# Peptides against a protein of PDB entry 7BBL: the designs that were tried, part 29

Target 1, 86 residues: chain A of PDB entry 7BBL
Amino acid sequence: IAQESLESQEQRARAALRERYLRSLLAMVGHQVSFTLHEGVRVAAHFGATDLDVANFYVSQLQTPIGVQAEALLRCSDIISYTFKP

## One batch from the design tools (peptide; aimed at target 1 F47 D53)

Design b2_p23_6_s4 (made by RFdiffusion4, then SolubleMPNN; from b2_p23_6, 9 letters changed)
Fold by OpenDDE base, seed 4:
Structure b2_p23_6_s4 (fold): chain B 86 residues (1-86), chain A 23 residues (1-23)
Amino acid sequence: as target 1 above (86 residues)
Amino acid sequence: LAEAALRNRALEAELEAIRAAFL
């Protein structure tokens, strides 16, 4: 029985994860998204776009504990997780 | 967010490329 190589399995796994990520990004366009940041900080914002390589999140109507920003940039390294209603 | 539409089209293009290559 021909067994898929370890490298091929890893490539497939990475592709599947990337697909899931991209699908989530496309699904959140135009929706309010809840972002969990470090130290328990949670913010909500409307998703605009992201960079493919750096994964900066360009958002609007960012609700923070101290106010609302009309437009903002969230760095991927600052984000632990996100949730949204599609 | 002036480039949002362009960036989102790039996401769609990458998604299609991944499907074609691996899925």
Scores: peptide ipSAE 0.370, ipTM 0.849, DockQ to the pose 0.080
OpenDDE base, seeds 1, 2, 3, 5: peptide ipSAE 0.365, 0.364, 0.360, 0.363; ipTM 0.850, 0.847, 0.846, 0.846

Design b2_p23_7 (made by RFdiffusion4)
Pose (drawn by RFdiffusion4):
Structure b2_p23_7 (pose): chain A 86 residues (1-86), chain P 23 residues (1-23)
Amino acid sequence: as target 1 above (86 residues)
Amino acid sequence: FSLPASFVTLTPSELTTTRVGTH
């Protein structure tokens, strides 16, 4: 059989990477998720959802240095990193 | 975990749903 084209190989790689990423998002359901925001602020909340095109987070019980926000949307641009324990 | 590179995320045309999770 003909060799697999480099383009086809890159597509398979993107699919493999995406599938793993999507599994990681699904794994946050029912868990707390912590975030590192701008200015070095560290917060945490109960995971609700993320958008799939841009990594915006929908969370509840967001705990910040100044209080608790019952519902929140943390925009992708607001976030440097997020961390959770499976 | 860092935010993903754009090629790892879904394009609008690939979306059958816009979110994952319970929200």

Design b2_p23_7_s1 (made by RFdiffusion4, then SolubleMPNN; from b2_p23_7, 11 letters changed)
Fold by OpenDDE base, seed 5:
Structure b2_p23_7_s1 (fold): chain B 86 residues (1-86), chain A 23 residues (1-23)
Amino acid sequence: as target 1 above (86 residues)
Amino acid sequence: MALPAPEVLFSPEELTRRRVGTA
């Protein structure tokens, strides 16, 4: 019995993760999201949108360790993980 | 009963790529 190649398996896995990511972006619109950033920094903000290439998160009411920012731009590259209540 | 909150985590490989890109 022929088995699917490792390359094909990895490709499907990456595609599944990408789909999960994109769906999460749709689901978090308008919700408060908790972001975990590098160096142990954690922030919370209301998600607004992303740019077309999903390079940045446009958020509001950003709660940071040093205060609240009404409007802010979070770089996706700074984010380790995030969670929210749907 | 409240639904569990989803959590999205980026892979170690992706995090490494980002780290190198920002260095």
Scores: peptide ipSAE 0.230, ipTM 0.688, DockQ to the pose 0.056
OpenDDE base, seeds 1, 2, 3, 4: peptide ipSAE 0.216, 0.260, 0.221, 0.218; ipTM 0.680, 0.707, 0.682, 0.683; seed 2 fails the geometry check

Design b2_p23_7_s2 (made by RFdiffusion4, then SolubleMPNN; from b2_p23_7, 11 letters changed)
Fold by OpenDDE base, seed 4:
Structure b2_p23_7_s2 (fold): chain B 86 residues (1-86), chain A 23 residues (1-23)
Amino acid sequence: as target 1 above (86 residues)
Amino acid sequence: MLLPSPDVLYTPEELTQRRVGTA
């Protein structure tokens, strides 16, 4: 039998991770999330939603060292990691 | 709860394009 190519395996793995990730986002809705960004920047904000392709995070009450923004947009590509309490 | 890095959603090429600001 033919073995699946490494590229195909990678694509399936990524698709599976994406599904799990999206399901996890549902649990974050309305909760305050702590985001770790590049250059050691850490912020907290209430998660609202993301684009269908998860390009941007639409959040509220963004807390930064210099103040709070009622509404804000975080680019997914700028985020290293994040945590929250369900 | 700590979630995995969102970078897992993209290929290295896609991440580079987004950071640079290209389509």
Scores: peptide ipSAE 0.226, ipTM 0.699, DockQ to the pose 0.127
OpenDDE base, seeds 1, 2, 3, 5: peptide ipSAE 0.147, 0.188, 0.110, 0.173; ipTM 0.655, 0.685, 0.624, 0.679; seed 2 fails the geometry check

Design b2_p23_7_s3 (made by RFdiffusion4, then SolubleMPNN; from b2_p23_7, 10 letters changed)
Fold by OpenDDE base, seed 3:
Structure b2_p23_7_s3 (fold): chain B 86 residues (1-86), chain A 23 residues (1-23)
Amino acid sequence: as target 1 above (86 residues)
Amino acid sequence: MLLPAPDVLFTPEELTRPRVGTA
């Protein structure tokens, strides 16, 4: 029986994650999202929109350790991961 | 759901919206 290479497995996993990301953009509309940033910082905010070219996240009601920011832009380079309840 | 940052999943070229070629 031929076994799938590790590289092929990684490619399939990456493709699956890409699909999940795209679907999440639709699912996040109107929901609060928890973002994990660098240096162990975690913030929560309502998803507004994203731009595909630079992958900025436009959010509202951003909860930070020092207060709430009405509107904010989260750069993709600042984000490690995010979670939300559909 | 738990998702990684998009820049891990996509190259800049992949983030560009697909275009339908005409010929």
Scores: peptide ipSAE 0.277, ipTM 0.684, DockQ to the pose 0.164
OpenDDE base, seeds 1, 2, 4, 5: peptide ipSAE 0.023, 0.022, 0.264, 0.254; ipTM 0.403, 0.426, 0.665, 0.681

Design b2_p23_7_s4 (made by RFdiffusion4, then SolubleMPNN; from b2_p23_7, 11 letters changed)
Fold by OpenDDE base, seed 1:
Structure b2_p23_7_s4 (fold): chain B 86 residues (1-86), chain A 23 residues (1-23)
Amino acid sequence: as target 1 above (86 residues)
Amino acid sequence: MLLPPPEVLYTPEELTRPRVGTA
């Protein structure tokens, strides 16, 4: 009986998650997204683009606790989660 | 992918702390 290794299964799982992530980025382009960051910080902004190599999010109309920023960058590593309406 | 130069790069702390020198 042919058996797929656990490592292979994990690799497929990671690939599936990566695909889901990338598709979500495409789906949120131009939409307002709610970001949850570390330390309980939550902001909303229109998603523009992302540099997958640098792992930065380029956003516009960033609504922060101290005001609205026309354009800004958010580090992907600082983001815990995000939600948006497709 | 090339990104345009941003106005500001925010850390979680910077998003909540008032910035001096801004009008």
Scores: peptide ipSAE 0.315, ipTM 0.704, DockQ to the pose 0.032
OpenDDE base, seeds 2, 3, 4, 5: peptide ipSAE 0.241, 0.306, 0.293, 0.294; ipTM 0.671, 0.698, 0.694, 0.688; seed 2 fails the geometry check

Design b2_p23_8 (made by RFdiffusion4)
Pose (drawn by RFdiffusion4):
Structure b2_p23_8 (pose): chain A 86 residues (1-86), chain P 23 residues (1-23)
Amino acid sequence: as target 1 above (86 residues)
Amino acid sequence: SAELAAAQARVATLEAELRALFA
């Protein structure tokens, strides 16, 4: 059989990476998720959803240094990192 | 290849399920 093309190999790699990433997003359902935002602000909320094209987060009960926001959208551009415990 | 098509189908299916779940 002819060798697999480098392009086909790269596509399989993207599929493998994407599938793992998607599983990691699914794993946040029912969990709290913490975030590191601009200015070093650390917040947390109940995970609701993410967009799949851009990593915007839909969360509830967002706890910030100044209060609790019942519903919130944290934009991908607002976030440096997010952390959760499975 | 069949392997690549199967990997892409799994990603597409999971994305469709997550878009429905996260709607």

Design b2_p23_8_s1 (made by RFdiffusion4, then SolubleMPNN; from b2_p23_8, 6 letters changed; failed a check: too like the target's own chain)
Amino acid sequence: SEELARARLRVRELEAELRALFA

Design b2_p23_8_s2 (made by RFdiffusion4, then SolubleMPNN; from b2_p23_8, 6 letters changed)
Fold by OpenDDE base, seed 5:
Structure b2_p23_8_s2 (fold): chain B 86 residues (1-86), chain A 23 residues (1-23)
Amino acid sequence: as target 1 above (86 residues)
Amino acid sequence: SAELAEARARVRRLEEELRRLFA
């Protein structure tokens, strides 16, 4: 049997993960996303756009513990995780 | 690898679509 090289396997895996991420972004468009930030802070916002390389999230109607921000930018470094309903 | 090439092509197309959408 012929085995795919480790390098080839890793390259395909990276491509697959990237594709999955990008498709999730498409599914996120027009939907509210729940973000988990540092210090256990959780916010919700409507997804607008992202920087595909840096993963900065441009959102609207950001619901924070102290109020709603009409428009905001959530930096990748600020986000621990996120979830959304497709 | 043909599979890898196709996967990379899909990624590029998705990125282009998203860039247009977010512009």
Scores: peptide ipSAE 0.612, ipTM 0.928, DockQ to the pose 0.812
OpenDDE base, seeds 1, 2, 3, 4: peptide ipSAE 0.611, 0.610, 0.604, 0.611; ipTM 0.927, 0.927, 0.926, 0.928

Design b2_p23_8_s3 (made by RFdiffusion4, then SolubleMPNN; from b2_p23_8, 8 letters changed; failed a check: too like the target's own chain)
Amino acid sequence: SEELARALLRVRELEEELRRLFA

Design b2_p23_8_s4 (made by RFdiffusion4, then SolubleMPNN; from b2_p23_8, 6 letters changed; failed a check: too like the target's own chain)
Amino acid sequence: SEELARAELRVRQLEAELRALFA

## One batch from the design tools (peptide; aimed at target 1 Q11 A15)

Design b2_p24_3 (made by RFdiffusion4)
Pose (drawn by RFdiffusion4):
Structure b2_p24_3 (pose): chain A 86 residues (1-86), chain P 24 residues (1-24)
Amino acid sequence: as target 1 above (86 residues)
Amino acid sequence: SLAEAEARNASLEAQLRAQKARFL
């Protein structure tokens, strides 16, 4: 059979990377997730959802240095990193 | 195959969309 084109290989790679990423998002359901925001602020909340096109987070019980926000949307642009324990 | 991987990705995305709808 003819060799697989480089383009087809790149598409399989994107699919493999994406599938793993999606599984990692699903794994946050029912867990707390911590975030590192701008200014070095560290917060945490109960995971609710993420958008799939842009990594915005929908969270509840957001704990910040100044208080607790019952519901919150942390925009992708607000976040440097997020961390959770499976 | 690429098609099987794309079907799995669609299934995972559907689960995450359902989870988002439930949460909101």

Design b2_p24_3_s1 (made by RFdiffusion4, then SolubleMPNN; from b2_p24_3, 9 letters changed; failed a check: too like the target's own chain)
Amino acid sequence: SLARAALRNRELEAELRAVRAAFL

Design b2_p24_3_s2 (made by RFdiffusion4, then SolubleMPNN; from b2_p24_3, 8 letters changed)
Fold by OpenDDE base, seed 2:
Structure b2_p24_3_s2 (fold): chain B 86 residues (1-86), chain A 24 residues (1-24)
Amino acid sequence: as target 1 above (86 residues)
Amino acid sequence: SLAEAALRNRELEAELEAQRAAFL
């Protein structure tokens, strides 16, 4: 059988990474996620949804230094990183 | 195959879109 081209291998690798990312997003649904924002600010919220282009994170019960926000929108550009417990 | 991988990702994206629609 003919060997798969390098480009094809790279495409499959990218597709696999995309799948891992998408599955991780689905795994976060309904779970509390810790977000690290600018200037060392950390907040926690229950992940609700995100745009497919990941422009926004739609969350609930956002715990901030100021208080708890029932529903909130976090822009991807404001998020440095995030972690969660599956 | 790449085609199968693409299909799986489309299904995952559809699920995420459904979650977004339900949340809004």
Scores: peptide ipSAE 0.649, ipTM 0.936, DockQ to the pose 0.826
OpenDDE base, seeds 1, 3, 4, 5: peptide ipSAE 0.647, 0.645, 0.648, 0.647; ipTM 0.936, 0.935, 0.936, 0.935

Design b2_p24_3_s3 (made by RFdiffusion4, then SolubleMPNN; from b2_p24_3, 9 letters changed)
Fold by OpenDDE base, seed 4:
Structure b2_p24_3_s3 (fold): chain B 86 residues (1-86), chain A 24 residues (1-24)
Amino acid sequence: as target 1 above (86 residues)
Amino acid sequence: SLAEAALRNRELEARLEAVRAAFL
């Protein structure tokens, strides 16, 4: 009958969301990912790596509306969402 | 449990760290 504290519930919820994020990143390894940026800009790139604390995406073959970059660094602050086929 | 979840996340982070190390 004893209920878990609100704080404990929130901690577990945050941990679960973190897991979903981490598993998503792991699933991106070796795949092309489509990123949605601000103002409706969309780019596609092959996932390379991420900094789990610094919020950066290291990618290759970044396709932008004005060209392709062999290698690029995407800041998480510029990314609204992403999608890919696992 | 929260402890178990934390351990799982640490493992996932370790895997991603290895991926990063191999890429850079």
Scores: peptide ipSAE 0.651, ipTM 0.938, DockQ to the pose 0.816
OpenDDE base, seeds 1, 2, 3, 5: peptide ipSAE 0.650, 0.650, 0.647, 0.649; ipTM 0.937, 0.937, 0.937, 0.937

Design b2_p24_3_s4 (made by RFdiffusion4, then SolubleMPNN; from b2_p24_3, 8 letters changed)
Fold by OpenDDE base, seed 5:
Structure b2_p24_3_s4 (fold): chain B 86 residues (1-86), chain A 24 residues (1-24)
Amino acid sequence: as target 1 above (86 residues)
Amino acid sequence: SLAEAALRNRELEAQLEAVRAAFL
């Protein structure tokens, strides 16, 4: 019986977190997502796609405090959190 | 295993890449 190294455990943990994230993205496909941005700004948009390097969200029908954008790109650096109903 | 986890993630990424390709 052997115990894996700390680094190996961390690698598995990172892989598991990555999987949770990826499955979350797949669950968003075809759904409206609510995004919380900085300064308490909240927007809603239909999920289109993402950059897998966690760079951008590509969305449609973005509802902002000042109107609706048919197509939009949200930088991940602007996003604090998101929620959606699968 | 880590290898199996990596493979699963690659498949998930491929699916999402296909979604991205269809959207753009």
Scores: peptide ipSAE 0.652, ipTM 0.937, DockQ to the pose 0.842
OpenDDE base, seeds 1, 2, 3, 4: peptide ipSAE 0.651, 0.652, 0.648, 0.649; ipTM 0.937, 0.937, 0.936, 0.937

Design b2_p24_4 (made by RFdiffusion4)
Pose (drawn by RFdiffusion4):
Structure b2_p24_4 (pose): chain A 86 residues (1-86), chain P 24 residues (1-24)
Amino acid sequence: as target 1 above (86 residues)
Amino acid sequence: ELAEAEARNRELEAELSTVKAEFL
């Protein structure tokens, strides 16, 4: 059979990377997720959902240095990193 | 192999979209 084109190989790679990423998002359901925001602020909340095109987070019980926000949307642009324990 | 991987990605995206709808 003819060799697989480089383009086809790149597409399979993107699919493999995406599928692993999606599984990692699903794994946050039912868990707390911590975030590192701008200014070095560290917060945490109960995971609710993420958008799939852009990594915006929908969370509840957001704990910040100044209080608790019952519901919150942390925008992708607000976030440097997020961490959770499976 | 690519088609199978894309079907799994669509299934995972549908499941996460349901999780988001239920949360909101």

Design b2_p24_4_s1 (made by RFdiffusion4, then SolubleMPNN; from b2_p24_4, 7 letters changed; failed a check: too like the target's own chain)
Amino acid sequence: ELARAALRNRELEAELEAVRAAFL

Design b2_p24_4_s2 (made by RFdiffusion4, then SolubleMPNN; from b2_p24_4, 10 letters changed; failed a check: too like the target's own chain)
Amino acid sequence: ELARLALRNRELEEELRRVREAFL

Design b2_p24_4_s3 (made by RFdiffusion4, then SolubleMPNN; from b2_p24_4, 9 letters changed; failed a check: too like the target's own chain)
Amino acid sequence: ELARAALRNRELEEELRAVREAFL

Design b2_p24_4_s4 (made by RFdiffusion4, then SolubleMPNN; from b2_p24_4, 8 letters changed; failed a check: too like the target's own chain)
Amino acid sequence: ELARAALRNRELEARLREVRAAFL

Design b2_p24_5 (made by RFdiffusion4)
Pose (drawn by RFdiffusion4):
Structure b2_p24_5 (pose): chain A 86 residues (1-86), chain P 24 residues (1-24)
Amino acid sequence: as target 1 above (86 residues)
Amino acid sequence: SAFEEAVLQAIAEQQALRAELEAE
């Protein structure tokens, strides 16, 4: 059998990476998720959803240094990192 | 939920693409 093309190999790699990423998003359902935002602000909320094209987060009960927001959308551009415990 | 369904569908698409590439 002919060798697998480099392009085909790269596509399989993207599929493997994406599948793992998607599983990691699904794993946040029912969990709290913390975030590191601009200015070093740390917040947390109940995970609701993310967009799949851009990592925007839909969350509830967002706890910030100034209060609790019942529903929130944290844009991808607002976030440096997010952390959760499975 | 709609989010779970979309994520599961996206995973299925990635698995299917990888299986097709390996078969080729």

Design b2_p24_5_s1 (made by RFdiffusion4, then SolubleMPNN; from b2_p24_5, 10 letters changed)
Fold by OpenDDE base, seed 1:
Structure b2_p24_5_s1 (fold): chain B 86 residues (1-86), chain A 24 residues (1-24)
Amino acid sequence: as target 1 above (86 residues)
Amino acid sequence: SAFEERLQRAIAEERARAAALEAA
């Protein structure tokens, strides 16, 4: 029986992860999202959009430990995880 | 919105890629 190559399996897995990520973004549209950043920092903000290539997060009403920012940019590399209510 | 449309297109592209890999 012919077997799918490991490379093909990995490529499909990556595609699945990418799709999952994109679907999460779609679900986040118009919602407040809680972001967990490095060093135990947690912030909340209303999701606006992202740069699909770089995955920068453009948000509004960002609640930080020192106050609220009307608009802000969160780099994907700084985000560990996020949660939201669909 | 334009962003949502871009997301939908990107999602479709990933599905197509996965399908193509499986069919190859």
Scores: peptide ipSAE 0.533, ipTM 0.889, DockQ to the pose 0.895
OpenDDE base, seeds 2, 3, 4, 5: peptide ipSAE 0.532, 0.532, 0.532, 0.531; ipTM 0.890, 0.890, 0.890, 0.890; seeds 2, 3 fail the geometry check

Design b2_p24_5_s2 (made by RFdiffusion4, then SolubleMPNN; from b2_p24_5, 11 letters changed)
Fold by OpenDDE base, seed 4:
Structure b2_p24_5_s2 (fold): chain B 86 residues (1-86), chain A 24 residues (1-24)
Amino acid sequence: as target 1 above (86 residues)
Amino acid sequence: SAFEERLRAAIAEAREEAARLAAE
């Protein structure tokens, strides 16, 4: 049989990652999440919702090193990683 | 919530896409 193209392999990988990502968001609903931002900055916030296309995070009670924001928007470009307890 | 519903729909879509690609 013909070898699967690199592009096809990458498409499958992206599809798997997207499903994994979306499932994590579902598990995140109603929980506090710890976000790692640029330059090692870490913040914690209660998850509200996301823009599924752009991956903007709408959060509340954002705890930052310099204060707390009642409501905040974390853009995908702001975030390196996140963790939470389901 | 409306968001959760959209999220579940997106998960289903992602699963279908993965299945489609796997069948190729």
Scores: peptide ipSAE 0.577, ipTM 0.906, DockQ to the pose 0.734
OpenDDE base, seeds 1, 2, 3, 5: peptide ipSAE 0.576, 0.577, 0.574, 0.577; ipTM 0.905, 0.906, 0.905, 0.906; seed 1 fails the geometry check

Design b2_p24_5_s3 (made by RFdiffusion4, then SolubleMPNN; from b2_p24_5, 8 letters changed)
Fold by OpenDDE base, seed 2:
Structure b2_p24_5_s3 (fold): chain B 86 residues (1-86), chain A 24 residues (1-24)
Amino acid sequence: as target 1 above (86 residues)
Amino acid sequence: SAFEERLLAAIREQRELAARLEAE
């Protein structure tokens, strides 16, 4: 039985993770998402969309420590993690 | 606004991606 190379296996794994990520973004549409940022900052916002190339998060009703911002851009590099209810 | 234009573009791309993923 021909075995798939390690490189091919890793490629499939990366593709699976990418698909999982993309599907999570689609699931976030129309939902409030809790974002954990650096320095212990936590914010909540309604997810709009992301750039597929840069992974900027376009959100609305961003609840920040100092108030609510109607529209905001969150950079992927600023986000440690996020959670949401599908 | 620039934000709105980028958002709309991102939404369109996201919808196209969704269509591709749903086809899989």
Scores: peptide ipSAE 0.294, ipTM 0.758, DockQ to the pose 0.083
OpenDDE base, seeds 1, 3, 4, 5: peptide ipSAE 0.273, 0.257, 0.155, 0.267; ipTM 0.746, 0.736, 0.639, 0.736

Design b2_p24_5_s4 (made by RFdiffusion4, then SolubleMPNN; from b2_p24_5, 12 letters changed; failed a check: too like the target's own chain)
Amino acid sequence: SAFVERLEAAIAEERARAAALAAA

Design b2_p24_6 (made by RFdiffusion4)
Pose (drawn by RFdiffusion4):
Structure b2_p24_6 (pose): chain A 86 residues (1-86), chain P 24 residues (1-24)
Amino acid sequence: as target 1 above (86 residues)
Amino acid sequence: AAELAEAEERNRELEAEYREVTTR
């Protein structure tokens, strides 16, 4: 059988990476998720959803240094990192 | 090619599952 093309190999790699990433997003359902935002602000909320094209987060009960926001959308551009415990 | 097609189908299934079980 002819060798697999480099392009086909790269496509399989992207699929493997994407599938693992998607599983990691699914794993946040029912969990709290903490975030590191601009200015070093650390917040947390109940995970609701992410967009799949861009990593915007839909969360509830967002706890910030100044209060609790019942519903919130944290945009991808607002976030440096997010952390959760499975 | 068949392995890639199976991998792409699994990604589509995970994306559909995600849209079903998540809240916006």

Design b2_p24_6_s1 (made by RFdiffusion4, then SolubleMPNN; from b2_p24_6, 10 letters changed; failed a check: too like the target's own chain)
Amino acid sequence: SEQRARAALRNRELEAEWEEVSTR

Design b2_p24_6_s2 (made by RFdiffusion4, then SolubleMPNN; from b2_p24_6, 11 letters changed; failed a check: too like the target's own chain)
Amino acid sequence: SEQRARAALRNRELEAEWEEVSRR

Design b2_p24_6_s3 (made by RFdiffusion4, then SolubleMPNN; from b2_p24_6, 11 letters changed; failed a check: too like the target's own chain)
Amino acid sequence: SEQRARAALRNRELEAEWERVSTR

Design b2_p24_6_s4 (made by RFdiffusion4, then SolubleMPNN; from b2_p24_6, 12 letters changed; failed a check: too like the target's own chain)
Amino acid sequence: SEQRARAALRNRELEAEWERVSRR

Design b2_p24_7 (made by RFdiffusion4)
Pose (drawn by RFdiffusion4):
Structure b2_p24_7 (pose): chain A 86 residues (1-86), chain P 24 residues (1-24)
Amino acid sequence: as target 1 above (86 residues)
Amino acid sequence: SAFEEAVLAAIAEQQALRAELEEE
């Protein structure tokens, strides 16, 4: 059998990476998720959803240094990192 | 939920793409 093309190999790699990423998003359902935002602000909320094209987060009970926001959308551009415990 | 359904559908697409590429 002919060797697998480099392009085909790269596509399989993207599929493998994407599948693992998607599984990691699914694992946040029912969990709290913390975030590191601009200015070093640390917040947390109940995970609701993310967009799949851009990593925007839909969350509830967002706890910030100034209060609790019942529903919130944290935009991808607002976030440096997010952390959760499975 | 709709999010779970979208994520599971996207995982299935990635698996299917890999299976097709291996067959080729």

Design b2_p24_7_s1 (made by RFdiffusion4, then SolubleMPNN; from b2_p24_7, 14 letters changed; failed a check: too like the target's own chain)
Amino acid sequence: SAFVERLEEAIRRERELRRELAAA

Design b2_p24_7_s2 (made by RFdiffusion4, then SolubleMPNN; from b2_p24_7, 11 letters changed; failed a check: too like the target's own chain)
Amino acid sequence: SAFVERLERAIEEERALRAALEAA

Design b2_p24_7_s3 (made by RFdiffusion4, then SolubleMPNN; from b2_p24_7, 8 letters changed; failed a check: too like the target's own chain)
Amino acid sequence: SAFEERLRAAIEEERALRARLEAE

Design b2_p24_7_s4 (made by RFdiffusion4, then SolubleMPNN; from b2_p24_7, 8 letters changed; failed a check: too like the target's own chain)
Amino acid sequence: SAFEERLEAAIARERALRAELEAA

Design b2_p24_8 (made by RFdiffusion4)
Pose (drawn by RFdiffusion4):
Structure b2_p24_8 (pose): chain A 86 residues (1-86), chain P 24 residues (1-24)
Amino acid sequence: as target 1 above (86 residues)
Amino acid sequence: AAEAEARVARFEAELQALFDERKA
């Protein structure tokens, strides 16, 4: 059979990377997720959802240095990193 | 490659339905 084109290989790679990423998002359901925001602020909340096109987070019980926000949307642009324990 | 992309698309649709429920 003809060799697989480089383009087809790159597409399979993107699919493999995306599938793993999606599994990692699903794994946050029912867990707390911590975030590192701008200014070095560290916060945490109960995971609710993310958008799939842009990594915005929908969370509840967001704990910040100044208080607790019952519901929150942390925008992708607000976040440097997020961490959770499976 | 097409088959792999279709699996990803179905999985994205399932997650989108789950996450829309959780955003409500």

Design b2_p24_8_s1 (made by RFdiffusion4, then SolubleMPNN; from b2_p24_8, 7 letters changed; failed a check: too like the target's own chain)
Amino acid sequence: AAEARARVAALEAELRALFDALRA

Design b2_p24_8_s2 (made by RFdiffusion4, then SolubleMPNN; from b2_p24_8 with E5L F11L Q16R D20E E21A K23R)
Fold by OpenDDE base, seed 4:
Structure b2_p24_8_s2 (fold): chain B 86 residues (1-86), chain A 24 residues (1-24)
Amino acid sequence: as target 1 above (86 residues)
Amino acid sequence: AAEALARVARLEAELRALFEARRA
């Protein structure tokens, strides 16, 4: 019985993890997401899109302590964490 | 395998397209 090479097995494993990650990003689309920013500031919005390395988030209806922005771009450098509602 | 890599590529393309659409 021929066994798949170690290299091939590792490639499959990496691909599986990458797929899981990417599907998770897609699952957020259109859903409400809450971001925790610096100094304890929390904002809520509807997730629109993000680049592959999650450097930028495009969101809609961003609710901040001082008002609502119809559309906004949030940079990963300003985000501590985020949670979305499926 | 090829199929697994193909799925990843398609997902990345989908996300990329979505990002570009929003950025435009």
Scores: peptide ipSAE 0.652, ipTM 0.930, DockQ to the pose 0.695
OpenDDE base, seeds 1, 2, 3, 5: peptide ipSAE 0.651, 0.650, 0.649, 0.650; ipTM 0.930, 0.929, 0.929, 0.930

